# Ledger of designs, part 75: peptides against a protein of PDB entry 3MAZ

Target 1, 99 residues: chain A of PDB entry 3MAZ
Amino acid sequence: VLNPMPACFYTVSRKEATEMLQKNPSLGNMILRPGSDSRNYSITIRQEIDIPRIKHYKVMSVGQNYTIELEKPVTLPNLFSVIDYFVKETRGNLRPFIC
Target 2, 99 residues: chain A of PDB entry 3MAZ as posed
Amino acid sequence: VLNPMPACFYTVSRKEATEMLQKNPSLGNMILRPGSDSRNYSITIRQEIDIPRIKHYKVMSVGQNYTIELEKPVTLPNLFSVIDYFVKETRGNLRPFIA

## One batch from the design tools (peptide; made by RFdiffusion4, then SolubleMPNN)

Design b2_p23_2_s2 (from b2_p23_2, 11 letters changed)
Fold by OpenDDE base, seed 2:
Structure b2_p23_2_s2 (fold): chain B 99 residues (1-99), chain A 23 residues (1-23)
Amino acid sequence: as target 1 above (99 residues)
Amino acid sequence: MEEEERERKRLEEIRAQLQALLE
């Protein structure tokens, strides 16, 4: 049985995630999804600053932790913390996509 | 107008903080 996952986790592809975010901007702008054939994950965001911009980040499973592949990598204890990091770091600009 | 500029700067800083290697 799979342990609880963040509410913004969806078993979708990169393309599907992009479409979800574009179709319903009011529901949030951040999705957590499975990585390609691995125990890793990816985060897709739709950052609307000057124009809508889609970006994808790798979230690598390292031991019992997770590392966000940023220019300056950030390691956190669980996926909930990963989501929280994106929300807090952007001062609420990024919000989990909730259907 | 100052509030708009401050918000713009804030968002630009956020964008910079999220620089990463894309998958």
Scores: peptide ipSAE 0.091, ipTM 0.620, DockQ to the pose 0.019
Fold by OpenDDE base, seed 5:
Order: sequence, then C-alpha cells, then structure tokens
Structure b2_p23_2_s2 (fold): chain B 99 residues (1-99), chain A 23 residues (1-23)
Amino acid sequence: as target 1 above (99 residues)
Amino acid sequence: MEEEERERKRLEEIRAQLQALLE
C-alpha cells in the first residue's frame, strides 16, 4: 500500500523548485522534490532573513526511514515527519509551499 | 525600545535555527 505524499511535494527539478519559490514567496518557502537518485529526495528552501538565499538538503531513504543530511543527521519515520522537523526547528519560519 | 529589542531577539533566534540546518 502506498501512502500519500506531503502537500509540498512536487515532481520538479532543482531549477524548477528554485523558480517556484522565487516567483511566489507568499505561498511558502519549502519544497520537497525527487532526488537525482531513485528513492531519495531533496528539500529546497528560500531563506529571507537578510537576503534571499536558496538552499538544498538531501533526504536519504534508509531502510523504512529517512535521514536528513545535516552535520548531525536526523532520522525520521516518514516524509511527513521530515517536513514537520523543518517547520518546528525553525519555529514556523519555514512553511510548506502550497500551490 | 522594548519592542525593537524583542524583534531583534526573535530574528536572532531564527537566524541561529536556520544556521543549524545549514551545517
């Protein structure tokens, strides 16, 4: 059985994700997308603290869990938890991009 | 003045959190 994907998941490239976030910042600043490798994903965010900055993070599929590639890797049970982590860790500064 | 300080503190916390994600 296949579970649904987070609302901010889009089958777009790194370039397309960047353009989406730049064109419509009011819709959110975080996108989940397919990684360059099968079964892996990437998170693209647009920070606006001082100047607009685009950053990308790798989300690796490890067994039945997912690991966010950070200095101190974070492993979570599903993609919904991955999105939740980014939102909570930034106390709401990051919000899922909803078209 | 207090409002400015509160906003500065809030912004600093956000910057710190985002920096942690970038590491």
Scores: peptide ipSAE 0.059, ipTM 0.585, DockQ to the pose 0.016
Fold by OpenDDE base, seed 4:
Structure b2_p23_2_s2 (fold): chain B 99 residues (1-99), chain A 23 residues (1-23)
Amino acid sequence: as target 1 above (99 residues)
Amino acid sequence: MEEEERERKRLEEIRAQLQALLE
């Protein structure tokens, strides 16, 4: 069974994702994208606290789940949960980029 | 200014929570 992808998923490169977030910050500050040469994914964010900061996180496909490569790894059941994690942990500071 | 400082501290804590290996 094929499930739909999160609304902030785009088939773009790291560079393209960065440009999207920088050009249209009002549309959100978080993008999910395909990992390079693999079944994995990556999360690109544009955090604006004191100054704008671009960061990229690895999301590894592990069996039926996904693991976010953080200092303390977090494993979740699906990509929607991955997006939810970033939104909840930042209390809404991170918002999915909707274009 | 106090409100801004509280928010700054909160966001700094969030940054710490998102400590990760950069791709």
Scores: peptide ipSAE 0.100, ipTM 0.635, DockQ to the pose 0.020; fails the geometry check
Fold by OpenDDE base, seed 3:
Structure b2_p23_2_s2 (fold): chain B 99 residues (1-99), chain A 23 residues (1-23)
Amino acid sequence: as target 1 above (99 residues)
Amino acid sequence: MEEEERERKRLEEIRAQLQALLE
């Protein structure tokens, strides 16, 4: 019934996602996770520039699409496109966490 | 040293591209 989810999607909390990324940086630095009791999602990333930095992005379900809550919001047709956006926009710096 | 400096600058620019309304 449900379409497949991106490979970096995990049913984990904000805290758990942070721990996953910190524990195994070599497996990737980006996780997609469920929002708080909703149809929305969140992206957790771990950037390592000078010092490690964790950031969380809201991915809001809007109709049939998804909007990434950035300074300039980006709307995409599906979650695969959301992941693709983060990868391409950062020229491969962000990579989906695969364990 | 030069390559590391360039890479750091590149990554800082990437970080800036992802200006988010953080949860």
Scores: peptide ipSAE 0.110, ipTM 0.638, DockQ to the pose 0.020; fails the geometry check

Design b2_p23_2_s3 (from b2_p23_2, 14 letters changed)
Fold by OpenDDE base, seed 4:
Structure b2_p23_2_s3 (fold): chain B 99 residues (1-99), chain A 23 residues (1-23)
Amino acid sequence: as target 1 above (99 residues)
Amino acid sequence: SSRERRERERLERLRRELEAALL
């Protein structure tokens, strides 16, 4: 059985996601979570470059695809690709949070 | 070190490319 959702998907709030990432940074630094009141999603990350920084990104469901809301939006075919994008574009700096 | 500085700068550039955070 294939998982329909990425392993770093959790049904948690923005606040809960932040707490998870801060408490166990060794388990990863990226969480996918449901949007507030829609079919959309959000990505919460915790990067520790100079100082720890928490950021949240909108992942909008658009037709059969998903668009990461950036200055130049990135459209991908599924949520697995969204996670892969964040990992790849940061050369592995971002890693899915696996508890 | 120079290597650490270069890596930091690279990561910071990547971070800035992903700056469109939720308000």
Scores: peptide ipSAE 0.118, ipTM 0.664, DockQ to the pose 0.020
Fold by OpenDDE base, seed 2:
Structure b2_p23_2_s3 (fold): chain B 99 residues (1-99), chain A 23 residues (1-23)
Amino acid sequence: as target 1 above (99 residues)
Amino acid sequence: SSRERRERERLERLRRELEAALL
């Protein structure tokens, strides 16, 4: 059972991703989804510290790697590493949405 | 609350530190 995409990848729109995260927060708070009209991707997160906060990040395909659009961009070798980055950097605050 | 703000700030600091380390 080989899955070439991270388990939290879903072919959903920005709106649908937001709704998924809001509907079942216990399943995780991070979704990877297709970018609009491109080979790129987007990450949608729903952090709930004080109040629920939705944010979206662009994940750009650059050569054989992926770059997360941040104030200081981060480049990683694959989408699994992208997910790992978000999980580790937040010490588990962000968890891939698995349903 | 103050606790929640501190938690947010902690996460943001960690993000910046790790982001810088990858660059």
Scores: peptide ipSAE 0.126, ipTM 0.677, DockQ to the pose 0.021
Fold by OpenDDE base, seed 5:
Structure b2_p23_2_s3 (fold): chain B 99 residues (1-99), chain A 23 residues (1-23)
Amino acid sequence: as target 1 above (99 residues)
Amino acid sequence: SSRERRERERLERLRRELEAALL
């Protein structure tokens, strides 16, 4: 019953995450991944409104919390809350990639 | 299209609203 990481977390590179989202858009459009040689993370999304658009967000470990690097940074207590934030703020436009 | 633009703008507004609420 150990669930330390969100289901959309994958130990993949930025490039690999992009490829995953492009190959199977029906499985979701948001991936959480490790930062490069760091304790931090990144969110890769693929939004498709007019055209497919790939974006990456930094999720910085700050103390026991996590800060999403936005225009006004958002600090949340855990990575599950980070994923929830992206889902809720887009009213489900963003969905965790599950394969 | 206009529809696509409106949807994008809606998402951006929603992001800003929630971002501000979580400060």
Scores: peptide ipSAE 0.134, ipTM 0.683, DockQ to the pose 0.021
Fold by OpenDDE base, seed 3:
Structure b2_p23_2_s3 (fold): chain B 99 residues (1-99), chain A 23 residues (1-23)
Amino acid sequence: as target 1 above (99 residues)
Amino acid sequence: SSRERRERERLERLRRELEAALL
């Protein structure tokens, strides 16, 4: 049985993710990408309110769950829940990048 | 304009909410 990855997951580097978000902001502003040589992941976002701002968040694989490295860490059961968290907590400001 | 001011204020409120949610 194969479990799919979130639609905004791309096997890209930090630099490539930033470029993707900058080139096509209408397609979304959030990308999930692999961590360097690890089972961990990173979230790259591009917020555009006053000025464009790029931020990165670590998503650490912990057992069968994932922990978002925030000031107050959040642990979730899967990567879909991680994406959902970013969308819901920002009340839709963050949207998965779909291309 | 008044319209632009109101929009700016809305965006500023959104920014504060995002900051609170991501910390």
Scores: peptide ipSAE 0.085, ipTM 0.614, DockQ to the pose 0.017

Design b2_p23_2_s4 (from b2_p23_2, 8 letters changed)
Fold by OpenDDE base, seed 4:
Structure b2_p23_2_s4 (fold): chain B 99 residues (1-99), chain A 23 residues (1-23)
Amino acid sequence: as target 1 above (99 residues)
Amino acid sequence: EEEEKRERERLEEIREELKKLLE
């Protein structure tokens, strides 16, 4: 069944997202979650190349699109594209957390 | 062609930024 939100979206806090990724790294290393604002979101990732590293990114709702808060902002049409972007741009290092 | 080239360069810069953020 197709959902309106990416499979790695969870209504969890920053802390909860971190715990989820730490407990089951085999299920993925990227979570989409609600941001501080009702229309904004955050991406939490956990890389484990040398040591575990947790990082968070803001995904801001701008008009009908979403902008990833980077030095050079990236605007995409929907949240599915946002997830796809993180996967592709990291050449698969990031994978959506699916449980 | 020039616009396409500029876009490719921009995307590469973004990719490199993400890589640095993951280091």
Scores: peptide ipSAE 0.111, ipTM 0.624, DockQ to the pose 0.018; fails the geometry check
Fold by OpenDDE base, seed 2:
Structure b2_p23_2_s4 (fold): chain B 99 residues (1-99), chain A 23 residues (1-23)
Amino acid sequence: as target 1 above (99 residues)
Amino acid sequence: EEEEKRERERLEEIREELKKLLE
């Protein structure tokens, strides 16, 4: 069985993740999901400030840490920290999707 | 503290990047 994962982690595809966020925006707007290759992951977010906007980010496993693939990448010690980072840096605009 | 100042600046840059990406 999987090691402990963030509550917003779901074994879903990119498409399924998008649908989940669209159906129940009140439950959150950010999910963590398996990446296409090996031990990597992806984050899907749905922002609804002006119009609904879906965006995806790669979370790469690097040694014992994880790197968020941004123009200026961010490295964190675990997936819980990755989720916390998105919440904190957006000052609560992003919230983990809790189904 | 110069290093602390640089770290704060780094974090601000990241915040601004995320903000722009999410807008």
Scores: peptide ipSAE 0.107, ipTM 0.623, DockQ to the pose 0.017; fails the geometry check
Fold by OpenDDE base, seed 3:
Structure b2_p23_2_s4 (fold): chain B 99 residues (1-99), chain A 23 residues (1-23)
Amino acid sequence: as target 1 above (99 residues)
Amino acid sequence: EEEEKRERERLEEIREELKKLLE
């Protein structure tokens, strides 16, 4: 089976992604979505540590790779690696939203 | 009590990793 996009990818807006995560937190807390009218993407997460917090990260297409816009940017070969990075760096606290 | 202690430690590790990623 060929998987062109991560399972947590949805063609939704920032607002819609936020609502999805708020409505069904048991399904995951991380969504990958299209960037504004571009080849780029965004990651929306909902963390529940002290209080629920929504954050958005830019994932920029750079050549054949993708760069997560952080204070110290991280470049990865594909979107699957991007999702894996978020999961691993949070030791599984972030989980892809599967609807 | 020992089990609860280990759980708290694991959660703290996760939170520290989150802080690093979430800046």
Scores: peptide ipSAE 0.089, ipTM 0.590, DockQ to the pose 0.016
Fold by OpenDDE base, seed 1:
Structure b2_p23_2_s4 (fold): chain B 99 residues (1-99), chain A 23 residues (1-23)
Amino acid sequence: as target 1 above (99 residues)
Amino acid sequence: EEEEKRERERLEEIREELKKLLE
């Protein structure tokens, strides 16, 4: 089965994504979700180091690519690459939430 | 090449930024 979206993509709000990650941390700690009333997306993470911390990142649709809104933005060709980027750059600390 | 070097440096900057954001 060919999926057009990453497995950790859910059509949920910021609040719902946060709740999902809080309820089942064993299933992963990263969710991709739609941006509010836009073609853009957001990444919600729940990282547990000292205490649980929720953070959100903007993923902007730019032409045929996607830009992660960081201090120094990163542009990638597709959303799968975006997810892979977060996983690889955190050396596996971030894992896609698979429900 | 010089182009590859510039790309590696850019990626390293991003890696460090993301690391800090997630600490």
Scores: peptide ipSAE 0.111, ipTM 0.628, DockQ to the pose 0.018; fails the geometry check

Design b2_p23_3_s1 (from b2_p23_3, 10 letters changed)
Fold by OpenDDE base, seed 1:
Parts: structure tokens; sequence; C-alpha cells
Structure b2_p23_3_s1 (fold): chain B 99 residues (1-99), chain A 23 residues (1-23)
């Protein structure tokens, strides 16, 4: 039995994630995916505040926690919290991509 | 490498998170 992953987690590349978000923006605009390193992840988002913008964020596994590589790094206990952070920080503008 | 390029882009995006999502 594997520990649950956020619903917006997909084993896709940066390019694939971008394409997914572009193809079905109504399904959400945030994807969690495997990072370039072993136990790390990346967040790909597609915001449409003014114009469509694709951004990527590094999520580093640190011990049993995860650190979002932002100007002011944010460390959280699990990936669900990571997703929650992105949702809350953007006041709901970011929503997990659910296909 | 492609991974290195991606990582650099990710770092740059992270630096602009608050600014990019200030709306």
Amino acid sequence: as target 1 above (99 residues)
Amino acid sequence: SEREKEEKEIEEDGKNFLEDNSK
C-alpha cells in the first residue's frame, strides 16, 4: 500500500504538464510532478490573471518534510500541505488539476 | 543538460512567486 499522493500528482514531464494544463484549463491549473532529482518534485502552474503564464516551482524533499523553493522558502510536512499552500497563497486562483 | 536548464528555470520562477501571484 502506497501513501496517498495529492490528486494533482501525475508522473509527467515538465512539457507534458504544460500541455495538460493548456489543453484543459477548466480542470485546474496546478500539477505536481516528479522533479529532476530522485526524491524531489516540481509544481507546474498556469495562471490566467492577465495573460496565460506557465510557471514551475521546485519542491525539495528535506528529511520527512518538503521545502518549496521560493524567494522565502516554505517548509511543509507533506505534499498535501504543499498543494494547500499554493491554493491559499493565491486565494484560490490556483486549483489542483483533476482529470 | 535539459535537467539543469529546467532546474534553473524553476529557481527563477520561485524567486518571482509572490510577485507573479500578487493579484
Scores: peptide ipSAE 0.220, ipTM 0.750, DockQ to the pose 0.843
Fold by OpenDDE base, seed 3:
Structure b2_p23_3_s1 (fold): chain B 99 residues (1-99), chain A 23 residues (1-23)
Amino acid sequence: as target 1 above (99 residues)
Amino acid sequence: SEREKEEKEIEEDGKNFLEDNSK
């Protein structure tokens, strides 16, 4: 009945997501996880451009859409589009973490 | 504190997204 979630979605905490990315960097560097509020989410990344850096981004549910809390917020129709945005805007530097 | 940020799931890194993640 419900739509599937993106492959990089895991029901993990901020700390757990960080550990997953650190332990297996070859599997990807981006995780979607539940936010502190029921219908919100967070993106955790581990980028290695110069040195390893962990970053976290809010994905807020707004009506039937989702807004990524960036300096210039981006609103998208679903979580698949959210993941696509992170991949495309970084020209493939971010890749979904797939176990 | 870092512990408080983790506990409350506060995500504050959006302002430098492109600079942090683009080559």
Scores: peptide ipSAE 0.241, ipTM 0.746, DockQ to the pose 0.614; fails the geometry check
Fold by OpenDDE base, seed 5:
Structure b2_p23_3_s1 (fold): chain B 99 residues (1-99), chain A 23 residues (1-23)
Amino acid sequence: as target 1 above (99 residues)
Amino acid sequence: SEREKEEKEIEEDGKNFLEDNSK
């Protein structure tokens, strides 16, 4: 049985994700996308704290879990938890991009 | 390669995550 993907997952490139977030900031500011490796992913954000900034983060598939490549890596059981982490860590500043 | 450059930039962003959210 296959699990669904988070609603903010799109099969887009790094450049395309950046353009999506810039074009429609009212729809959210966080996208999950395929990584360079088949089982890895990337998070692209357009976060506005002082000024709008585009950032990218690696999400590595490790066994049955996923590790967000941060200064202090965070390992979570699924991609939904990965999205939740970014939302909670930023106290709601980051929101999934939904179109 | 372009892929290697992208991966390097992504890794760099990860190192700054906590700092970016310190405000």
Scores: peptide ipSAE 0.150, ipTM 0.704, DockQ to the pose 0.871
Fold by OpenDDE base, seed 4:
Structure b2_p23_3_s1 (fold): chain B 99 residues (1-99), chain A 23 residues (1-23)
Amino acid sequence: as target 1 above (99 residues)
Amino acid sequence: SEREKEEKEIEEDGKNFLEDNSK
């Protein structure tokens, strides 16, 4: 049982997330999934700027916040904000995968 | 399980985020 999670959260593996994004790109291109442990997460994206590219980003639980493991780490108060960050930072190019 | 193994894989793409999303 999980507390409310972003709509693009799925309990899927790295491989499964990739397959989901590839199969139905019209549904979105960003998935939040479990990370290396129960309190960490990963963001999998499939972005088509020049060619389709699959990327994975760590989202680390730090206290009550979450840090996106970027070159310049970004700390946010909740996973909804994490999703929002990816949407805004890419000017809407990234969209949560909704199915 | 395969899911568990894959979920523990190293995610390294963060260092390239700005470059990858600059366009």
Scores: peptide ipSAE 0.209, ipTM 0.733, DockQ to the pose 0.523

Design b2_p23_3_s2 (from b2_p23_3, 11 letters changed)
Fold by OpenDDE base, seed 5:
Parts: C-alpha cells; sequence; structure tokens
Structure b2_p23_3_s2 (fold): chain B 99 residues (1-99), chain A 23 residues (1-23)
C-alpha cells in the first residue's frame, strides 16, 4: 500500500523553495522537498521569531523510518510525523506551506 | 560541489534548531 505525501511537499529545488516561502509568507513557512539523494528529503523553512531567516534541514530515509538531522537526531515513522514534529516543537511557529 | 555545500548548510542549521526556536 502506497502512502500519500504531506500537503507541503513540492518537487522543487532549494532555491525554488526559498523563493516560494519569501513570496507568499501568508501561505505557511515550511516546505518538504526532495533531498540531494534519492529517498531522502530536505525541509526548508522561513523562521519568523525576531527577523525572517531561511534555514534547511536534512531528513534521511532509514529503513522504514525517517531521521531529522538535528543536534540530537529525531527518528519518526513517516513524513507526516516529520511535519508534525516541526509544527509541535516550534509551538506553531512553523506551519506547512499550502499552495 | 553544490550538493556538498547544501548538505553542509543543512548540518549547520540542524545543530542549532532547538536553540533557534527556544527564544
Amino acid sequence: as target 1 above (99 residues)
Amino acid sequence: SEKEEEEEKEKEDGKTFLEDFSK
């Protein structure tokens, strides 16, 4: 059985993702995109705490799970959980970009 | 390469994620 992708997933480059977030900040500030290698992904965000900052995080596909490459790696069962982690951990500061 | 440069930035951002959103 195939699982759908999160709504904030777009087949875009790092540059394109950055432009999307900067152009339409009202639509959200987090995008999931293909990583540099197959089966891996990257998260691009537009942090909005003090001043806007663009940042990127690596999400590695490991077996049937996904690991977010942070200082203390976080492993989750699916990409939906990955998105949820970013939303919850930032208490809503990050919201999926819905185009 | 561009690939390596992007991955280095991702590693850097990942290391300070929690601190960045703890203010």
Scores: peptide ipSAE 0.606, ipTM 0.909, DockQ to the pose 0.890
Fold by OpenDDE base, seed 4:
Parts: C-alpha cells; sequence; structure tokens
Structure b2_p23_3_s2 (fold): chain B 99 residues (1-99), chain A 23 residues (1-23)
C-alpha cells in the first residue's frame, strides 16, 4: 500500500519510537513515524551531543512536498530528502535508526 | 488531549532545532 519509504520509517507510536532509540542507541538515533493524523509524519530523535535528549519534530505533507515544522520551516520534495536534511544539517549527529 | 499535547511539544522542539545542533 505504501510506496518505498526511508529505511528508518516504522509504523510505531511516539512512545514506541522513544523506547526503540533508548534500547539500541548503536543502531541510530532517528526514526520517522506516522504523525498525529492524516498523511503527516513525525521525526523522533535521541540527540547525542552532551547528554541524550529525546525530541520530536512534525513533518507536514503539503501537496506533493513535505514541510518540516521548524522555527523557519523547510520544504522538501520527499521523505528521503527529509531524512537527508536531518543528517546533513546536524553534520552527522543524527543517523537513521536501522534494525 | 494527549494528541494535542504531543503536537505542542513537537512545535516547541522545532523552534529550537537549529540552536540545539549548533554546538
Amino acid sequence: as target 1 above (99 residues)
Amino acid sequence: SEKEEEEEKEKEDGKTFLEDFSK
């Protein structure tokens, strides 16, 4: 039913995503999951700079694109680009969770 | 509701994303 999705996409809840990241931090620290409703998504991360911090970001499906809800919204053509943005913008701090 | 609370937290996290990863 779903077209190809990023490898770090999992049909899990906010709580489950948090548990996955905390249980196996060596597998990555970023998960893409279904959003609160509709065709939207959420990104859950386990920031690893000084101390581990769990954070969540909203990814809105807008037309054929996706907008990451940041202070200054970022619009990208697909979910793969969304993941790429998080990896590159954080200079590798964030890595897709692959189990 | 729980859904609304999660969305509010996502909005808050989004506002500081750039700052959080500027270290």
Scores: peptide ipSAE 0.610, ipTM 0.910, DockQ to the pose 0.891
Fold by OpenDDE base, seed 3:
Structure b2_p23_3_s2 (fold): chain B 99 residues (1-99), chain A 23 residues (1-23)
Amino acid sequence: as target 1 above (99 residues)
Amino acid sequence: SEKEEEEEKEKEDGKTFLEDFSK
């Protein structure tokens, strides 16, 4: 039995995620993908404040929680909360990429 | 390596996340 993953999760590389966001910006600007190590993840975004900028964030699996590696780390109970954090903190600027 | 380079960029981007979206 597996728990569901956020809709913006894709088993893609950093390069592939970047290409997805650049090719179809109307579908969203945030992707969750496998991290460098098992059980860890990375978030790739296409910031659209002024000019498009690709950025990546590390999401570490810590016990049963997840920590977003920001200047001041944020720990959340699940990946859905991680996505929610990015959406609310950017006041909707970031939206999950739905293909 | 590519892995190390990616991790460094993630660390760098993480440091300015809040500032980047505070505008």
Scores: peptide ipSAE 0.604, ipTM 0.909, DockQ to the pose 0.868
Fold by OpenDDE base, seed 1:
Structure b2_p23_3_s2 (fold): chain B 99 residues (1-99), chain A 23 residues (1-23)
Amino acid sequence: as target 1 above (99 residues)
Amino acid sequence: SEKEEEEEKEKEDGKTFLEDFSK
């Protein structure tokens, strides 16, 4: 079964995403949401290493791929891979918010 | 604008992502 969008995608604002993560941290700490521009997205996380910290990352749609705007940009083939990257790169610290 | 503010924060967070999770 394939979904058109990752399970942690929600059509919410930055503010709403932050509130979701803070309200139910046990459900995950990463949300994918619409970006400021069409076809772009943003990732909102609630980092939980020392103390909870809200962070946001830009995911740009580039052709048929997506680029996570980091100091060293990472380009991936789809949004599922974007989510996977965040999970793997943080060794499981980040987990998709499933509500 | 709000859009610009969000973009600026995203740029900032993106710069330290690896460092933040390397602790």
Scores: peptide ipSAE 0.613, ipTM 0.912, DockQ to the pose 0.890

Design b2_p23_3_s3 (from b2_p23_3, 12 letters changed)
Fold by OpenDDE base, seed 2:
Structure b2_p23_3_s3 (fold): chain B 99 residues (1-99), chain A 23 residues (1-23)
Amino acid sequence: as target 1 above (99 residues)
Amino acid sequence: SEKEKEEEEEKEDGKNFLKDFAK
């Protein structure tokens, strides 16, 4: 039994995530994927402000919360909140990749 | 290693997040 994951979570590699975002940009531009370590995750995005740019962020599982590794780390209660943070903080520029 | 390279990129991207999506 496992807890529900955000719809934009995919068990893909960094490379695969990049390809997914580039191939179908209309489906969204943000993917949550397994991180390099056992209990962390990575978020891959396709920034589309000026020209498309692939960016990656680290999300650490800390206790019962998750911390987005930014210059000033942001700690949230669950992965859904992590996704919400990226959507809201970017004022909708980032949207979960749903296929 | 490849892992270290990816982590460095994530660290750098994280530091630039606010700037990248600044209003």
Scores: peptide ipSAE 0.754, ipTM 0.947, DockQ to the pose 0.878
Fold by OpenDDE base, seed 4:
Structure b2_p23_3_s3 (fold): chain B 99 residues (1-99), chain A 23 residues (1-23)
Amino acid sequence: as target 1 above (99 residues)
Amino acid sequence: SEKEKEEEEEKEDGKNFLKDFAK
């Protein structure tokens, strides 16, 4: 049913994603999951800079692209690019959760 | 609603992203 998705995509709730990241931090700290509604998605992370912090970002499906809802929105062609953006923009602090 | 609360959290986190991961 679904086209190929990033390896860190899981059909889990916000709560489940948080639990996954907290239980196995060595496997990564970023999960892509279904959004609160419709065709959108959410990114849940466990920021690891000083102390662990759980945060969530909205990824809107707009036409054939995806827009990460940041202070200055970033539009990318696919979900793989969205994951790549988070990895590169944080200079490797964020890594996709792979179990 | 819970959905609205989650949306507000995502909005807030999104606004702070650049600051949170700045060198």
Scores: peptide ipSAE 0.754, ipTM 0.947, DockQ to the pose 0.884
Fold by OpenDDE base, seed 3:
Structure b2_p23_3_s3 (fold): chain B 99 residues (1-99), chain A 23 residues (1-23)
Amino acid sequence: as target 1 above (99 residues)
Amino acid sequence: SEKEKEEEEEKEDGKNFLKDFAK
């Protein structure tokens, strides 16, 4: 039995995520994907404030929570909250990629 | 290694996140 994952989660590599975002920018600009280590994850975005810029963020699994590795780390209870954080913190600039 | 490079980019991007999306 597995818990549901955010709609923008895809089992893709960093390269594949980048390509997805670049090829279909109208579908969203944020993807959650498996991280480099064990149960960790990474967020890949295509920032479009001025010129398109691909950026990546680390989301570490810590106990039963998740920590987004930012200047000041943010710990949240689940991956849905992680996605919500990115959306609200950017006032909607970031939107989950829905294919 | 590639892994180390990716982790370094994530670290850098993470540090700039708030500034990048500042109001």
Scores: peptide ipSAE 0.753, ipTM 0.947, DockQ to the pose 0.888
Fold by OpenDDE base, seed 5:
Structure b2_p23_3_s3 (fold): chain B 99 residues (1-99), chain A 23 residues (1-23)
Amino acid sequence: as target 1 above (99 residues)
Amino acid sequence: SEKEKEEEEEKEDGKNFLKDFAK
């Protein structure tokens, strides 16, 4: 049985994700997308503190968990938790992009 | 390579995440 993906997951490139966020900022500012490697993912955001900035984060699939590659790596049980982490840690500044 | 450049950005952004969103 396959697990569902978060609503902000899109099969898009880094460039496409950037364009989506810049074109429709009212729909959210965070996208989950396929990473450069097979089972890895990347998070692309449009930070809106002071001035808009596009940034990217790596999410590694390790065993049954996922690790967000930050200064101090954060390991979570599923991709929904990964999205939740970004929302909570930024106190709502980041919100999943919903088309 | 292009892949390496993208990974370097992700590494740098990751290291600055908490600082970027701190009060």
Scores: peptide ipSAE 0.752, ipTM 0.946, DockQ to the pose 0.889

